# Ledger of designs, part 25: peptides against a protein of PDB entry 1Y0J

Target 1, 39 residues: chain A of PDB entry 1Y0J
Amino acid sequence: EARECVNCGATATPLWRRDRTGHYLCNACGLYHKMNGQN

## One batch from the design tools (peptide; made by RFdiffusion4, then SolubleMPNN)

Design b2_p15_8_s2 (from b2_p15_8, 4 letters changed)
Fold by OpenDDE base, seed 1:
Structure b2_p15_8_s2 (fold): chain B 39 residues (1-39), chain A 15 residues (1-15)
Amino acid sequence: as target 1 above (39 residues)
Amino acid sequence: EPPPPPPEPFVPPPP
């Protein structure tokens, strides 16, 4: 199984991030969520 | 490693 960003579905990223509830996000989506105050 | 959660509603990242 390959890790996937739960937001955009990306399977590769320079840096995997996790939101406060543990969901995996690619770097871009993780930063976007952080900037918008989401999980 | 825990199982992946289902996809969340898509919020596009910055361009």
Scores: peptide ipSAE 0.093, ipTM 0.608, DockQ to the pose 0.448
Fold by OpenDDE base, seed 3:
Structure b2_p15_8_s2 (fold): chain B 39 residues (1-39), chain A 15 residues (1-15)
Amino acid sequence: as target 1 above (39 residues)
Amino acid sequence: EPPPPPPEPFVPPPP
């Protein structure tokens, strides 16, 4: 099954991450969220 | 190739 980053919509990434509430994020967006907190 | 910098954050609703 396909996966999509909830932030940018990317469907491919070197590493899938998840935010604190369980949403899937691409590596870049996941790192952004981690560094910037709840935003 | 690594993904580009992310766009401005979007906060999705909780599950």
Scores: peptide ipSAE 0.083, ipTM 0.596, DockQ to the pose 0.077
Fold by OpenDDE base, seed 5:
Structure b2_p15_8_s2 (fold): chain B 39 residues (1-39), chain A 15 residues (1-15)
Amino acid sequence: as target 1 above (39 residues)
Amino acid sequence: EPPPPPPEPFVPPPP
């Protein structure tokens, strides 16, 4: 399969992450989203 | 290739 980060478009990352609705994020974007969460 | 982790709440930043 060819996964892609829904935020930056990266197709490769040390670790794939996912948002609450199941969208894929690269490690960097996932961590950014997590650190800046408002919940 | 390991499976992705479970989803978690977040605030999307612009690209």
Scores: peptide ipSAE 0.094, ipTM 0.606, DockQ to the pose 0.222
Fold by OpenDDE base, seed 4:
Structure b2_p15_8_s2 (fold): chain B 39 residues (1-39), chain A 15 residues (1-15)
Amino acid sequence: as target 1 above (39 residues)
Amino acid sequence: EPPPPPPEPFVPPPP
């Protein structure tokens, strides 16, 4: 049960992030999420 | 196990 980024599907990242609802994001997608606000 | 993905990506994949 390996972790995956819910946005891009990456299974490895220097830093796992979570969005405001608790979904796991890779570092890059998490930063994009923060910058772009709410979907 | 991570939560299920949303139906569509939030943003395009990073470069």
Scores: peptide ipSAE 0.225, ipTM 0.663, DockQ to the pose 0.437

Design b2_p15_8_s3 (from b2_p15_8 with P1E S8Q H10F)
Fold by OpenDDE base, seed 2:
Structure b2_p15_8_s3 (fold): chain B 39 residues (1-39), chain A 15 residues (1-15)
Amino acid sequence: as target 1 above (39 residues)
Amino acid sequence: EPPPPPPQPFTPPPP
């Protein structure tokens, strides 16, 4: 199994996050979206 | 090695 961030394609992250629809995001992308009101 | 680019806004596909 190889999880990937749907935004940047990263396969490793200190913390996996999920968007409102359940897509997996790496920590960095998840925080970016959160800070910009997009997650 | 340069750091990775900053994350970009994700645009979900239209319904």
Scores: peptide ipSAE 0.055, ipTM 0.542, DockQ to the pose 0.050
Fold by OpenDDE base, seed 5:
Parts: sequence; structure tokens; C-alpha cells
Structure b2_p15_8_s3 (fold): chain B 39 residues (1-39), chain A 15 residues (1-15)
Amino acid sequence: as target 1 above (39 residues)
Amino acid sequence: EPPPPPPQPFTPPPP
């Protein structure tokens, strides 16, 4: 179990998120995608 | 399409 953000490659984050297809995103990337309608 | 699971806090591995 070595989770990795599919966007930036980060392996650690304060909060893991997922996109609509189920891919893991770090908090920062997840929020970015969410705010830009990409999630 | 089912909604994605909610965000979850990062949990560090055990020492």
C-alpha cells in the first residue's frame, strides 16, 4: 500500500481525495481539480 | 456513475 497522487506523485498528504474515476489525489491536487471542475 | 468516496486523512505507517 504505497498510495500516490496521480497528479503530482506525492506519497503523503494531510488528506487523501479521489477523482470521479476513483484515482487518488493529494489534498492540494484534489482541491485544485474540484475547484476547476476537473474532478 | 457512483460518487467517489469521501476524502480521508493521511495515516502514517506504524514505526
Scores: peptide ipSAE 0.054, ipTM 0.525, DockQ to the pose 0.046
Fold by OpenDDE base, seed 1:
Structure b2_p15_8_s3 (fold): chain B 39 residues (1-39), chain A 15 residues (1-15)
Amino acid sequence: as target 1 above (39 residues)
Amino acid sequence: EPPPPPPQPFTPPPP
């Protein structure tokens, strides 16, 4: 099984992030959510 | 590793 960004579906990223509820996000989506005050 | 969560509503990353 490969890890997937729960937002965009990417399976590869320079840095895996996790939101405040533990969902995996690629670096880009994680930063986007962080900057917009999302989970 | 935690179980995979369901997909979340898509919000596009910054360009």
Scores: peptide ipSAE 0.076, ipTM 0.592, DockQ to the pose 0.430
Fold by OpenDDE base, seed 4:
Structure b2_p15_8_s3 (fold): chain B 39 residues (1-39), chain A 15 residues (1-15)
Amino acid sequence: as target 1 above (39 residues)
Amino acid sequence: EPPPPPPQPFTPPPP
């Protein structure tokens, strides 16, 4: 399939992350969310 | 509320 970052829409990332509810985030967005909380 | 970051290009790890 085609996994996408739920924040920025990226389909490729060095590391897939997941938010607290299980949604996929690219590495950059995942780190951003971790530091700033829910956008 | 800070804006979300933009998408970034994929950078593969070194072999």
Scores: peptide ipSAE 0.058, ipTM 0.547, DockQ to the pose 0.042

Design b2_p15_8_s4 (from b2_p15_8 with S8L H10F)
Fold by OpenDDE base, seed 4:
Structure b2_p15_8_s4 (fold): chain B 39 residues (1-39), chain A 15 residues (1-15)
Amino acid sequence: as target 1 above (39 residues)
Amino acid sequence: PPPPPPPLPFTPPPP
C-alpha cells in the first residue's frame, strides 16, 4: 500500500506533511492548508 | 474549496 495525500490523492511528493489532525498531505496541499487555514 | 492538485512533475528527494 502507498501513502496518499488526503486532499489531491497524490502518492508522491517532495515532502510529506500532516494536517492538524494528523492526516497526510503532499507538500503543495500541506502548504496551502497552512497558509489558508481552511478550504 | 479544496486547493488544486500540485503541478507535475515532482522532483524526487535526494538519496
Scores: peptide ipSAE 0.056, ipTM 0.557, DockQ to the pose 0.043
Fold by OpenDDE base, seed 3:
Structure b2_p15_8_s4 (fold): chain B 39 residues (1-39), chain A 15 residues (1-15)
Amino acid sequence: as target 1 above (39 residues)
Amino acid sequence: PPPPPPPLPFTPPPP
């Protein structure tokens, strides 16, 4: 099955990330949340 | 490439 970023809905990314509670984030969203203290 | 993320705060979907 296809994976989807819980933040932006992207289905493709150079690197899948996960937040502290296990939600999948694309690379860009994962970095955004990390830089802003929420990932 | 993925679209830019929306601004904070972020509310994840329920489990």
Scores: peptide ipSAE 0.064, ipTM 0.575, DockQ to the pose 0.068
Fold by OpenDDE base, seed 2:
Structure b2_p15_8_s4 (fold): chain B 39 residues (1-39), chain A 15 residues (1-15)
Amino acid sequence: as target 1 above (39 residues)
Amino acid sequence: PPPPPPPLPFTPPPP
């Protein structure tokens, strides 16, 4: 089993991020959440 | 709503 983005399911990313409650996000989804607050 | 998946392909992180 590999890490996956909780938003889009991606298993590879240039940079793993985490949301405010510790869930893993790919870079793109993490930046979206950071800039917009939530999805 | 959830944002769409990012554009593919990705370059994987270094080992």
Scores: peptide ipSAE 0.066, ipTM 0.581, DockQ to the pose 0.044
Fold by OpenDDE base, seed 1:
Structure b2_p15_8_s4 (fold): chain B 39 residues (1-39), chain A 15 residues (1-15)
Amino acid sequence: as target 1 above (39 residues)
Amino acid sequence: PPPPPPPLPFTPPPP
């Protein structure tokens, strides 16, 4: 099975990140969430 | 704010 970003659906990224509740985010989405907090 | 768009294509290095 392949990991998937819960925000954008990407299956490949230079760095896997996690949100506050542990869901996987790609690097780009993780940085966005870090900087903006909420959508 | 709205969710960000997907990242640009990522090409992993060859094994």
Scores: peptide ipSAE 0.051, ipTM 0.544, DockQ to the pose 0.042

## One batch from the design tools (peptide; made by RFdiffusion4, then SolubleMPNN)

Design b2_p16_1_s1 (from b2_p16_1, 5 letters changed)
Fold by OpenDDE base, seed 2:
Structure b2_p16_1_s1 (fold): chain B 39 residues (1-39), chain A 16 residues (1-16)
Amino acid sequence: as target 1 above (39 residues)
Amino acid sequence: EEEERRELAEEIARQE
């Protein structure tokens, strides 16, 4: 299993998140998207 | 920029 954040490429995070289209985001990038919108 | 976006995301995450 080699999961990567679609935003920053991180392969490890304390909490994996997903955007509205199902792409995986690390915790940090997921929070950024939530606050400012997608990509 | 991707790097700026990552840095901002990390900053937001640190506030939780």
Scores: peptide ipSAE 0.060, ipTM 0.523, DockQ to the pose 0.038
Fold by OpenDDE base, seed 4:
Structure b2_p16_1_s1 (fold): chain B 39 residues (1-39), chain A 16 residues (1-16)
Amino acid sequence: as target 1 above (39 residues)
Amino acid sequence: EEEERRELAEEIARQE
Protein backbone atom coordinates (compact mmCIF):
# COMPACT_ATOMS: atom_id res chain seq x y z
CA GLU B 1 0.00 0.00 0.00
CA ALA B 2 1.13 3.54 -0.82
CA ARG B 3 -0.35 5.77 1.88
CA GLU B 4 0.76 9.39 2.08
CA CYS B 5 0.19 12.20 4.59
CA VAL B 6 -1.89 14.91 2.90
CA ASN B 7 -0.14 17.58 4.98
CA CYS B 8 3.59 16.78 4.70
CA GLY B 9 3.75 13.96 2.14
CA ALA B 10 5.30 11.45 4.54
CA THR B 11 4.85 7.82 3.50
CA ALA B 12 5.83 6.27 6.84
CA THR B 13 4.66 6.89 10.42
CA PRO B 14 4.21 4.92 13.65
CA LEU B 15 0.48 5.71 13.57
CA TRP B 16 -1.72 6.81 10.69
CA ARG B 17 -4.49 9.27 11.50
CA ARG B 18 -7.32 10.84 9.53
CA ASP B 19 -8.74 14.35 9.46
CA ARG B 20 -12.47 15.14 9.62
CA THR B 21 -12.86 14.58 5.88
CA GLY B 22 -11.11 11.22 5.99
CA HIS B 23 -7.76 12.25 4.50
CA TYR B 24 -4.71 10.48 5.91
CA LEU B 25 -2.22 12.25 8.15
CA CYS B 26 0.99 10.99 9.72
CA ASN B 27 1.00 10.86 13.52
CA ALA B 28 2.79 14.21 13.91
CA CYS B 29 0.54 16.13 11.52
CA GLY B 30 -2.56 14.46 12.92
CA LEU B 31 -1.69 15.51 16.46
CA TYR B 32 -0.95 19.06 15.28
CA HIS B 33 -4.33 19.32 13.56
CA LYS B 34 -6.15 17.91 16.58
CA MET B 35 -4.52 20.37 18.98
CA ASN B 36 -4.68 23.49 16.79
CA GLY B 37 -7.75 22.89 14.63
CA GLN B 38 -8.05 22.10 10.92
CA ASN B 39 -5.34 23.79 8.89
CA GLU A 1 -11.52 7.09 19.03
CA GLU A 2 -12.43 3.92 17.14
CA GLU A 3 -10.94 5.16 13.85
CA GLU A 4 -7.52 5.91 15.36
CA ARG A 5 -7.48 2.51 17.05
CA ARG A 6 -8.35 0.87 13.72
CA GLU A 7 -5.60 2.76 11.91
CA LEU A 8 -3.08 1.72 14.56
CA ALA A 9 -4.11 -1.91 14.18
CA GLU A 10 -3.77 -1.68 10.40
CA GLU A 11 -0.32 -0.09 10.70
CA ILE A 12 0.84 -2.84 13.05
CA ALA A 13 -0.54 -5.50 10.72
CA ARG A 14 1.36 -4.01 7.74
CA GLN A 15 4.63 -4.32 9.66
CA GLU A 16 4.17 -8.08 10.07
Scores: peptide ipSAE 0.063, ipTM 0.577, DockQ to the pose 0.053
Fold by OpenDDE base, seed 5:
Structure b2_p16_1_s1 (fold): chain B 39 residues (1-39), chain A 16 residues (1-16)
Amino acid sequence: as target 1 above (39 residues)
Amino acid sequence: EEEERRELAEEIARQE
């Protein structure tokens, strides 16, 4: 099945990340959350 | 806003 970033809906990324609740983020959105103290 | 958030995230990702 296709995985999606919970922030932007992207289905492809060089590195999948997760938030504190275990939801998948693309690399870019994961970095955004990290910078804002939300990841 | 989702678009602004995505744009910022992509900019950060391009820096690394």
Scores: peptide ipSAE 0.061, ipTM 0.525, DockQ to the pose 0.037
Fold by OpenDDE base, seed 1:
Structure b2_p16_1_s1 (fold): chain B 39 residues (1-39), chain A 16 residues (1-16)
Amino acid sequence: as target 1 above (39 residues)
Amino acid sequence: EEEERRELAEEIARQE
């Protein structure tokens, strides 16, 4: 289905992640949040 | 757990 990373707008990623509020993040942005303690 | 989150994310990704 259609999905976009709430951070960068990417529509494709090898691994969809989600933040604490359930918003979808691409793998890269998910890792960014993880490293910054935001996910 | 990070691993559980990864597994869930992979499951979701497979359904895209």
Scores: peptide ipSAE 0.064, ipTM 0.585, DockQ to the pose 0.060

Design b2_p16_1_s2 (from b2_p16_1, 10 letters changed)
Fold by OpenDDE base, seed 4:
Structure b2_p16_1_s2 (fold): chain B 39 residues (1-39), chain A 16 residues (1-16)
Amino acid sequence: as target 1 above (39 residues)
Amino acid sequence: AAAAEAALAAEIAAQE
């Protein structure tokens, strides 16, 4: 599958995350979103 | 709880 982070477009990450609406985020963007409330 | 569920789903998805 060609999953990609909806924020940065990364296709590889140590851990996929998902936002409240089910969009996939790479680990880094997911953590950033969690910390700052935005991508 | 919702965050935990989403995290679990993401971990499972990451294994695919």
Scores: peptide ipSAE 0.083, ipTM 0.562, DockQ to the pose 0.070
Fold by OpenDDE base, seed 3:
Structure b2_p16_1_s2 (fold): chain B 39 residues (1-39), chain A 16 residues (1-16)
Amino acid sequence: as target 1 above (39 residues)
Amino acid sequence: AAAAEAALAAEIAAQE
């Protein structure tokens, strides 16, 4: 099944992450959000 | 950490 990062739309990442509401983020976007206090 | 749990949950979900 196809999964996409809700932030950048990437479909591949070395590590999928999830935000507080359960949405999928690629590793890069997940770390960016964490660093900047975003979701 | 909540972030670690979120990552783990995503990895588990990716097994599908």
Scores: peptide ipSAE 0.086, ipTM 0.572, DockQ to the pose 0.071
Fold by OpenDDE base, seed 1:
Structure b2_p16_1_s2 (fold): chain B 39 residues (1-39), chain A 16 residues (1-16)
Amino acid sequence: as target 1 above (39 residues)
Amino acid sequence: AAAAEAALAAEIAAQE
């Protein structure tokens, strides 16, 4: 099924991540949020 | 922890 990163809208990523509310992030955005204490 | 739960959820989601 087609999924989108809630941050950048990407539909393809090596690894889907989730934020604290359960919304999907691409790997890059998920890591960025994690490194900045927001995921 | 929340981070561990999120990581597991991410791995599951990546398989969909």
Scores: peptide ipSAE 0.093, ipTM 0.588, DockQ to the pose 0.122
Fold by OpenDDE base, seed 5:
Structure b2_p16_1_s2 (fold): chain B 39 residues (1-39), chain A 16 residues (1-16)
Amino acid sequence: as target 1 above (39 residues)
Amino acid sequence: AAAAEAALAAEIAAQE
């Protein structure tokens, strides 16, 4: 409910993502990490 | 498999 992106601190996003270790990422940060081979 | 699990988790998370 009070979820935050672990990368940028955003509390709202069109689509929540999660990294391999289970951290929540906003859509933008999730895509960024994916592009850099980190997600 | 891990990517598929992460994708499903993301969709579920977006519904909360």
Scores: peptide ipSAE 0.091, ipTM 0.577, DockQ to the pose 0.121

Design b2_p16_1_s3 (from b2_p16_1, 8 letters changed)
Fold by OpenDDE base, seed 4:
Structure b2_p16_1_s3 (fold): chain B 39 residues (1-39), chain A 16 residues (1-16)
Amino acid sequence: as target 1 above (39 residues)
Amino acid sequence: DEEAARRLAEEIARQE
């Protein structure tokens, strides 16, 4: 399974996150989205 | 474990 961050396309991260609709985000993008109220 | 990862992610996000 090739998981990708829906924001930046990264395939590796120390911690996978998910947005409110279940899309995968890398740790960096997940934190960025949460802090800026982005989906 | 996705639930454990979720809890950890929430703790990290809350501190940022």
Scores: peptide ipSAE 0.051, ipTM 0.509, DockQ to the pose 0.040
Fold by OpenDDE base, seed 3:
Structure b2_p16_1_s3 (fold): chain B 39 residues (1-39), chain A 16 residues (1-16)
Amino acid sequence: as target 1 above (39 residues)
Amino acid sequence: DEEAARRLAEEIARQE
């Protein structure tokens, strides 16, 4: 699978997350979005 | 799987 974070483009992460609309986020960006709201 | 990853992500996010 060639998954990538829609925020930073990373293709590898310790933990994949998804936003409310189903877009894939790396762990770091997922946490960022949660803590800061919409990017 | 994705569902398991989501659950784990939620647990981690609750601590941040």
Scores: peptide ipSAE 0.055, ipTM 0.518, DockQ to the pose 0.041
Fold by OpenDDE base, seed 2:
Structure b2_p16_1_s3 (fold): chain B 39 residues (1-39), chain A 16 residues (1-16)
Amino acid sequence: as target 1 above (39 residues)
Amino acid sequence: DEEAARRLAEEIARQE
């Protein structure tokens, strides 16, 4: 699979996350979005 | 299974 973080485009991450709308985020961006509610 | 995916996503999102 060629999954990509919708925020930064990363194709690999220790943990794939998903936002409330179902978009895939790398671990870092997922946490960032959760903390800030935006990017 | 959309509901299963949603539940998993929520659980993943709650991890830190």
Scores: peptide ipSAE 0.066, ipTM 0.566, DockQ to the pose 0.061
Fold by OpenDDE base, seed 5:
Structure b2_p16_1_s3 (fold): chain B 39 residues (1-39), chain A 16 residues (1-16)
Amino acid sequence: as target 1 above (39 residues)
Amino acid sequence: DEEAARRLAEEIARQE
């Protein structure tokens, strides 16, 4: 089982981010939502 | 979803 972004399902990223419960976000989703504040 | 996006943005911000 590969690690995947809980937002987009991507399994590869230059930087994994995590939410408070330990779920993973890819860097792209992390930065996108940080910058735009929309989902 | 604006509320979901806000929550996600806040979670991301807390990692910096």
Scores: peptide ipSAE 0.079, ipTM 0.580, DockQ to the pose 0.065

Design b2_p16_1_s4 (from b2_p16_1, 6 letters changed)
Fold by OpenDDE base, seed 1:
Structure b2_p16_1_s4 (fold): chain B 39 residues (1-39), chain A 16 residues (1-16)
Amino acid sequence: as target 1 above (39 residues)
Amino acid sequence: EEEERRRLAEEIARQE
C-alpha cells in the first residue's frame, strides 16, 4: 500500500497533512480544507 | 464545498 490523499488520490506531496480524523491529505488539499473547512 | 474540492483535484491531476 502507498499513502494516498483521501481527496484527490495523489501519492506524492511536498507535505503530508492530516484531517482531525487522521486521514491523509496532500499539501494542496490540506490547504483547501484549512481555508474552507470540510465543504 | 464539493465543487471547489473537485476543481482542486482536477488541477492537481493536470500537473501529473
Scores: peptide ipSAE 0.065, ipTM 0.576, DockQ to the pose 0.049
Fold by OpenDDE base, seed 4:
Structure b2_p16_1_s4 (fold): chain B 39 residues (1-39), chain A 16 residues (1-16)
Amino acid sequence: as target 1 above (39 residues)
Amino acid sequence: EEEERRRLAEEIARQE
């Protein structure tokens, strides 16, 4: 039941983020999406 | 709050 980043599958991150649909992203992927206009 | 969280996240990301 561990949380996973929907982008890379990571189960651990110093800061969990979410996309506009509410899916969890690790910090790195969240920043990547924000910089590239992805959701 | 979004900007503060973003700044913190960016600092964390730079450490990786």
Scores: peptide ipSAE 0.054, ipTM 0.523, DockQ to the pose 0.038
Fold by OpenDDE base, seed 5:
Structure b2_p16_1_s4 (fold): chain B 39 residues (1-39), chain A 16 residues (1-16)
Amino acid sequence: as target 1 above (39 residues)
Amino acid sequence: EEEERRRLAEEIARQE
């Protein structure tokens, strides 16, 4: 399947991350969430 | 581009 960031819709990223509910985030969005204590 | 993604992430973060 084609994975997409649930936030920005990106389909390519150096590292896939996941939020607490299991949704996939691209590296950029995941890092932002982490910086704000929401990762 | 990255700024737009960050802004969107911020908006989602505010709702969580």
Scores: peptide ipSAE 0.075, ipTM 0.585, DockQ to the pose 0.045
Fold by OpenDDE base, seed 2:
Structure b2_p16_1_s4 (fold): chain B 39 residues (1-39), chain A 16 residues (1-16)
Amino acid sequence: as target 1 above (39 residues)
Amino acid sequence: EEEERRRLAEEIARQE
């Protein structure tokens, strides 16, 4: 399957994260969102 | 801008 980070469009990451509404984020963007909120 | 946002996220991720 194809998965994309909703923040930066990355298709690969060492760890997929998911926001509270279920959108996928790469590891880096997931950490960014934790500090700054929604995209 | 998407690339700038990714670069900033990568920098933050390095700190954790």
Scores: peptide ipSAE 0.082, ipTM 0.598, DockQ to the pose 0.036

Design b2_p16_2_s1 (from b2_p16_2 with E5K L7R E12K V14I)
Fold by OpenDDE base, seed 2:
Structure b2_p16_2_s1 (fold): chain B 39 residues (1-39), chain A 16 residues (1-16)
Amino acid sequence: as target 1 above (39 residues)
Amino acid sequence: EEEEKIREEQRKLIEE
């Protein structure tokens, strides 16, 4: 399969994260959202 | 727009 970050479209990351609705985020976007209280 | 700019900046952080 080809997983993609729903925020930036990246297809590779050292750690996949998920938002409250189950969408996948790359590590960078996941951390950014966490910092800004967006998930 | 700002939202797209933020998304692209996050992409750059991954690629660097």
Scores: peptide ipSAE 0.033, ipTM 0.449, DockQ to the pose 0.056
Fold by OpenDDE base, seed 1:
Structure b2_p16_2_s1 (fold): chain B 39 residues (1-39), chain A 16 residues (1-16)
Amino acid sequence: as target 1 above (39 residues)
Amino acid sequence: EEEEKIREEQRKLIEE
């Protein structure tokens, strides 16, 4: 099973997150989107 | 709950 951040393409992260549509984001991108009201 | 589901899924991915 492989997974990639839909934003940056990273394949490893301390914590996977998901956007409002269910797409996977690495922790960094997920937090960024959340802080900017995009996740 | 959402984060917990993701965490559980990640554990499975690591184990497999």
Scores: peptide ipSAE 0.028, ipTM 0.456, DockQ to the pose 0.066
Fold by OpenDDE base, seed 3:
Structure b2_p16_2_s1 (fold): chain B 39 residues (1-39), chain A 16 residues (1-16)
Amino acid sequence: as target 1 above (39 residues)
Amino acid sequence: EEEEKIREEQRKLIEE
């Protein structure tokens, strides 16, 4: 059940997020994508 | 709802 952020490769995060296609993003990347309209 | 699903999934992973 190992998971990686598709953006930065992080394997641990306070909160997993997902992009519009369902790929997992760490919280940081998820927020970044969200703020930039990519998530 | 999507975030809630993710949160619930994470909870399951932590509990495992």
Scores: peptide ipSAE 0.032, ipTM 0.458, DockQ to the pose 0.064
Fold by OpenDDE base, seed 4:
Parts: sequence; C-alpha cells; structure tokens
Structure b2_p16_2_s1 (fold): chain B 39 residues (1-39), chain A 16 residues (1-16)
Amino acid sequence: as target 1 above (39 residues)
Amino acid sequence: EEEEKIREEQRKLIEE
C-alpha cells in the first residue's frame, strides 16, 4: 500500500499522523497542524 | 484514542 501526506505529498516519514478528519499527515506536517490547533 | 488507532494501524503495516 502507498500513502502520502495530504499537506506536503511526502510518501515517507518516521511517523504517520492523522488530522481530525482522518487524513494522513507526515510527522512534520502533523506536528505543525497540532501546534497551530489544526490537528 | 486517535493516537492508539494510529499506532495500531502502523503496527499492521509493519507486519505486512
């Protein structure tokens, strides 16, 4: 299976995250969204 | 709750 970050399109990350709507985010984008109240 | 779900999904992916 292939997966990509819905924010930056990255296909590899040390840790996959998801936003509150279930979309996959790479670790970096997930942390960014979380810090800005969007994840 | 969401963190647990993510961890479980990633465990399954690694085992495949």
Scores: peptide ipSAE 0.033, ipTM 0.454, DockQ to the pose 0.063

Design b2_p16_2_s2 (from b2_p16_2, 9 letters changed)
Fold by OpenDDE base, seed 2:
Structure b2_p16_2_s2 (fold): chain B 39 residues (1-39), chain A 16 residues (1-16)
Amino acid sequence: as target 1 above (39 residues)
Amino acid sequence: AEEERIRAEQAALIAA
């Protein structure tokens, strides 16, 4: 399955993460979202 | 709205 980060469009990452609604994020973007919080 | 705003700001930083 092809996958891409919903934030930056990256198609490869050391670790796929997911936001609160299940969208895929690359590791870097996932960490950013976690750090800054989501509303 | 906040999530979209955060995403947009991060995307802008990455693209710059």
Scores: peptide ipSAE 0.096, ipTM 0.650, DockQ to the pose 0.085
Fold by OpenDDE base, seed 5:
Structure b2_p16_2_s2 (fold): chain B 39 residues (1-39), chain A 16 residues (1-16)
Amino acid sequence: as target 1 above (39 residues)
Amino acid sequence: AEEERIRAEQAALIAA
């Protein structure tokens, strides 16, 4: 199986995150959303 | 819709 960040398409990350609807984000994209108040 | 807007915006930043 392969998981992808729904934003950047990364397939590997130190920590998988999720958005409010359950879509997977890599750690970097998830943190960027939070830092900028975007969700 | 909101998530898609945000993703598109971030994708543009990453790609730029």
Scores: peptide ipSAE 0.092, ipTM 0.625, DockQ to the pose 0.104
Fold by OpenDDE base, seed 3:
Structure b2_p16_2_s2 (fold): chain B 39 residues (1-39), chain A 16 residues (1-16)
Amino acid sequence: as target 1 above (39 residues)
Amino acid sequence: AEEERIRAEQAALIAA
């Protein structure tokens, strides 16, 4: 299976994260959204 | 707007 970040499309990351609705985010995008909210 | 900026930045890193 091929997973990708729903924000930037990255297919590899040191740590997969998920948003509040369960969509996968790469570590970088997940951290950004966690720290700054939906902006 | 920041989400789109971050998306663009990440895409640039992937493409480089």
Scores: peptide ipSAE 0.090, ipTM 0.618, DockQ to the pose 0.061
Fold by OpenDDE base, seed 1:
Structure b2_p16_2_s2 (fold): chain B 39 residues (1-39), chain A 16 residues (1-16)
Amino acid sequence: as target 1 above (39 residues)
Amino acid sequence: AEEERIRAEQAALIAA
């Protein structure tokens, strides 16, 4: 199945990350949320 | 919490 970043919709990334509940994030979005905290 | 809820909704739509 195709994977997409739940934040930006990207379908390709150097590294797939996951949030605390297991949803996939691209590398950029994962790092962004790590730096800026959660809401 | 709001961002997590939004992401969860997006994930559900993608998975469907």
Scores: peptide ipSAE 0.090, ipTM 0.563, DockQ to the pose 0.206; fails the geometry check

Design b2_p16_2_s3 (from b2_p16_2 with E5R E8A E12K V14I)
Fold by OpenDDE base, seed 5:
Structure b2_p16_2_s3 (fold): chain B 39 residues (1-39), chain A 16 residues (1-16)
Amino acid sequence: as target 1 above (39 residues)
Amino acid sequence: EEEERILAEQRKLIEE
């Protein structure tokens, strides 16, 4: 099974991130929410 | 959980 970004569904990213509950985010989605103070 | 709520809203926007 492929890892997927919980937000956009991407299965490939230069860097996997995680939210506070352990859900995986692609680098882009993780950075987006970090930059917008959405956490 | 706020993070999950925010992400859910973002998913809706992406899917539209």
Scores: peptide ipSAE 0.050, ipTM 0.513, DockQ to the pose 0.115
Fold by OpenDDE base, seed 1:
Structure b2_p16_2_s3 (fold): chain B 39 residues (1-39), chain A 16 residues (1-16)
Amino acid sequence: as target 1 above (39 residues)
Amino acid sequence: EEEERILAEQRKLIEE
């Protein structure tokens, strides 16, 4: 099961995250949105 | 929706 971050296209990350609609985000992109109140 | 719009902006920023 291969997946990509829907934001940056990364295929590997220490921790996969998801947005509220279920899209996969790498840890960095997911944290960026959370830290900046973009979710 | 909003999250897709946000992600699109972020993706554009990364690509540029």
Scores: peptide ipSAE 0.045, ipTM 0.516, DockQ to the pose 0.114
Fold by OpenDDE base, seed 2:
Structure b2_p16_2_s3 (fold): chain B 39 residues (1-39), chain A 16 residues (1-16)
Amino acid sequence: as target 1 above (39 residues)
Amino acid sequence: EEEERILAEQRKLIEE
């Protein structure tokens, strides 16, 4: 099945992450938000 | 929800 990062639209990533409401993020976007305390 | 709102806004900026 197809999946996209809810932030940047990437369709491939080494690791899919999710935000607190379950939206999928690519690894990079997920880490960015985690590192910057964005939630 | 704050994170959803932030991400949605970022998407809009990217898509512009």
Scores: peptide ipSAE 0.050, ipTM 0.482, DockQ to the pose 0.127
Fold by OpenDDE base, seed 4:
Structure b2_p16_2_s3 (fold): chain B 39 residues (1-39), chain A 16 residues (1-16)
Amino acid sequence: as target 1 above (39 residues)
Amino acid sequence: EEEERILAEQRKLIEE
């Protein structure tokens, strides 16, 4: 599959995350969003 | 919160 982080476009990450609407985020972007109160 | 549950399960599988 061609999964891609909706924030930075990364196609590989140690851990895939998702925002509240179900969009995929790489680990780094997911943590950033969580810490800053973003979806 | 469903997302946190999903993430926890993913981490558990990777850590295992």
Scores: peptide ipSAE 0.034, ipTM 0.474, DockQ to the pose 0.048

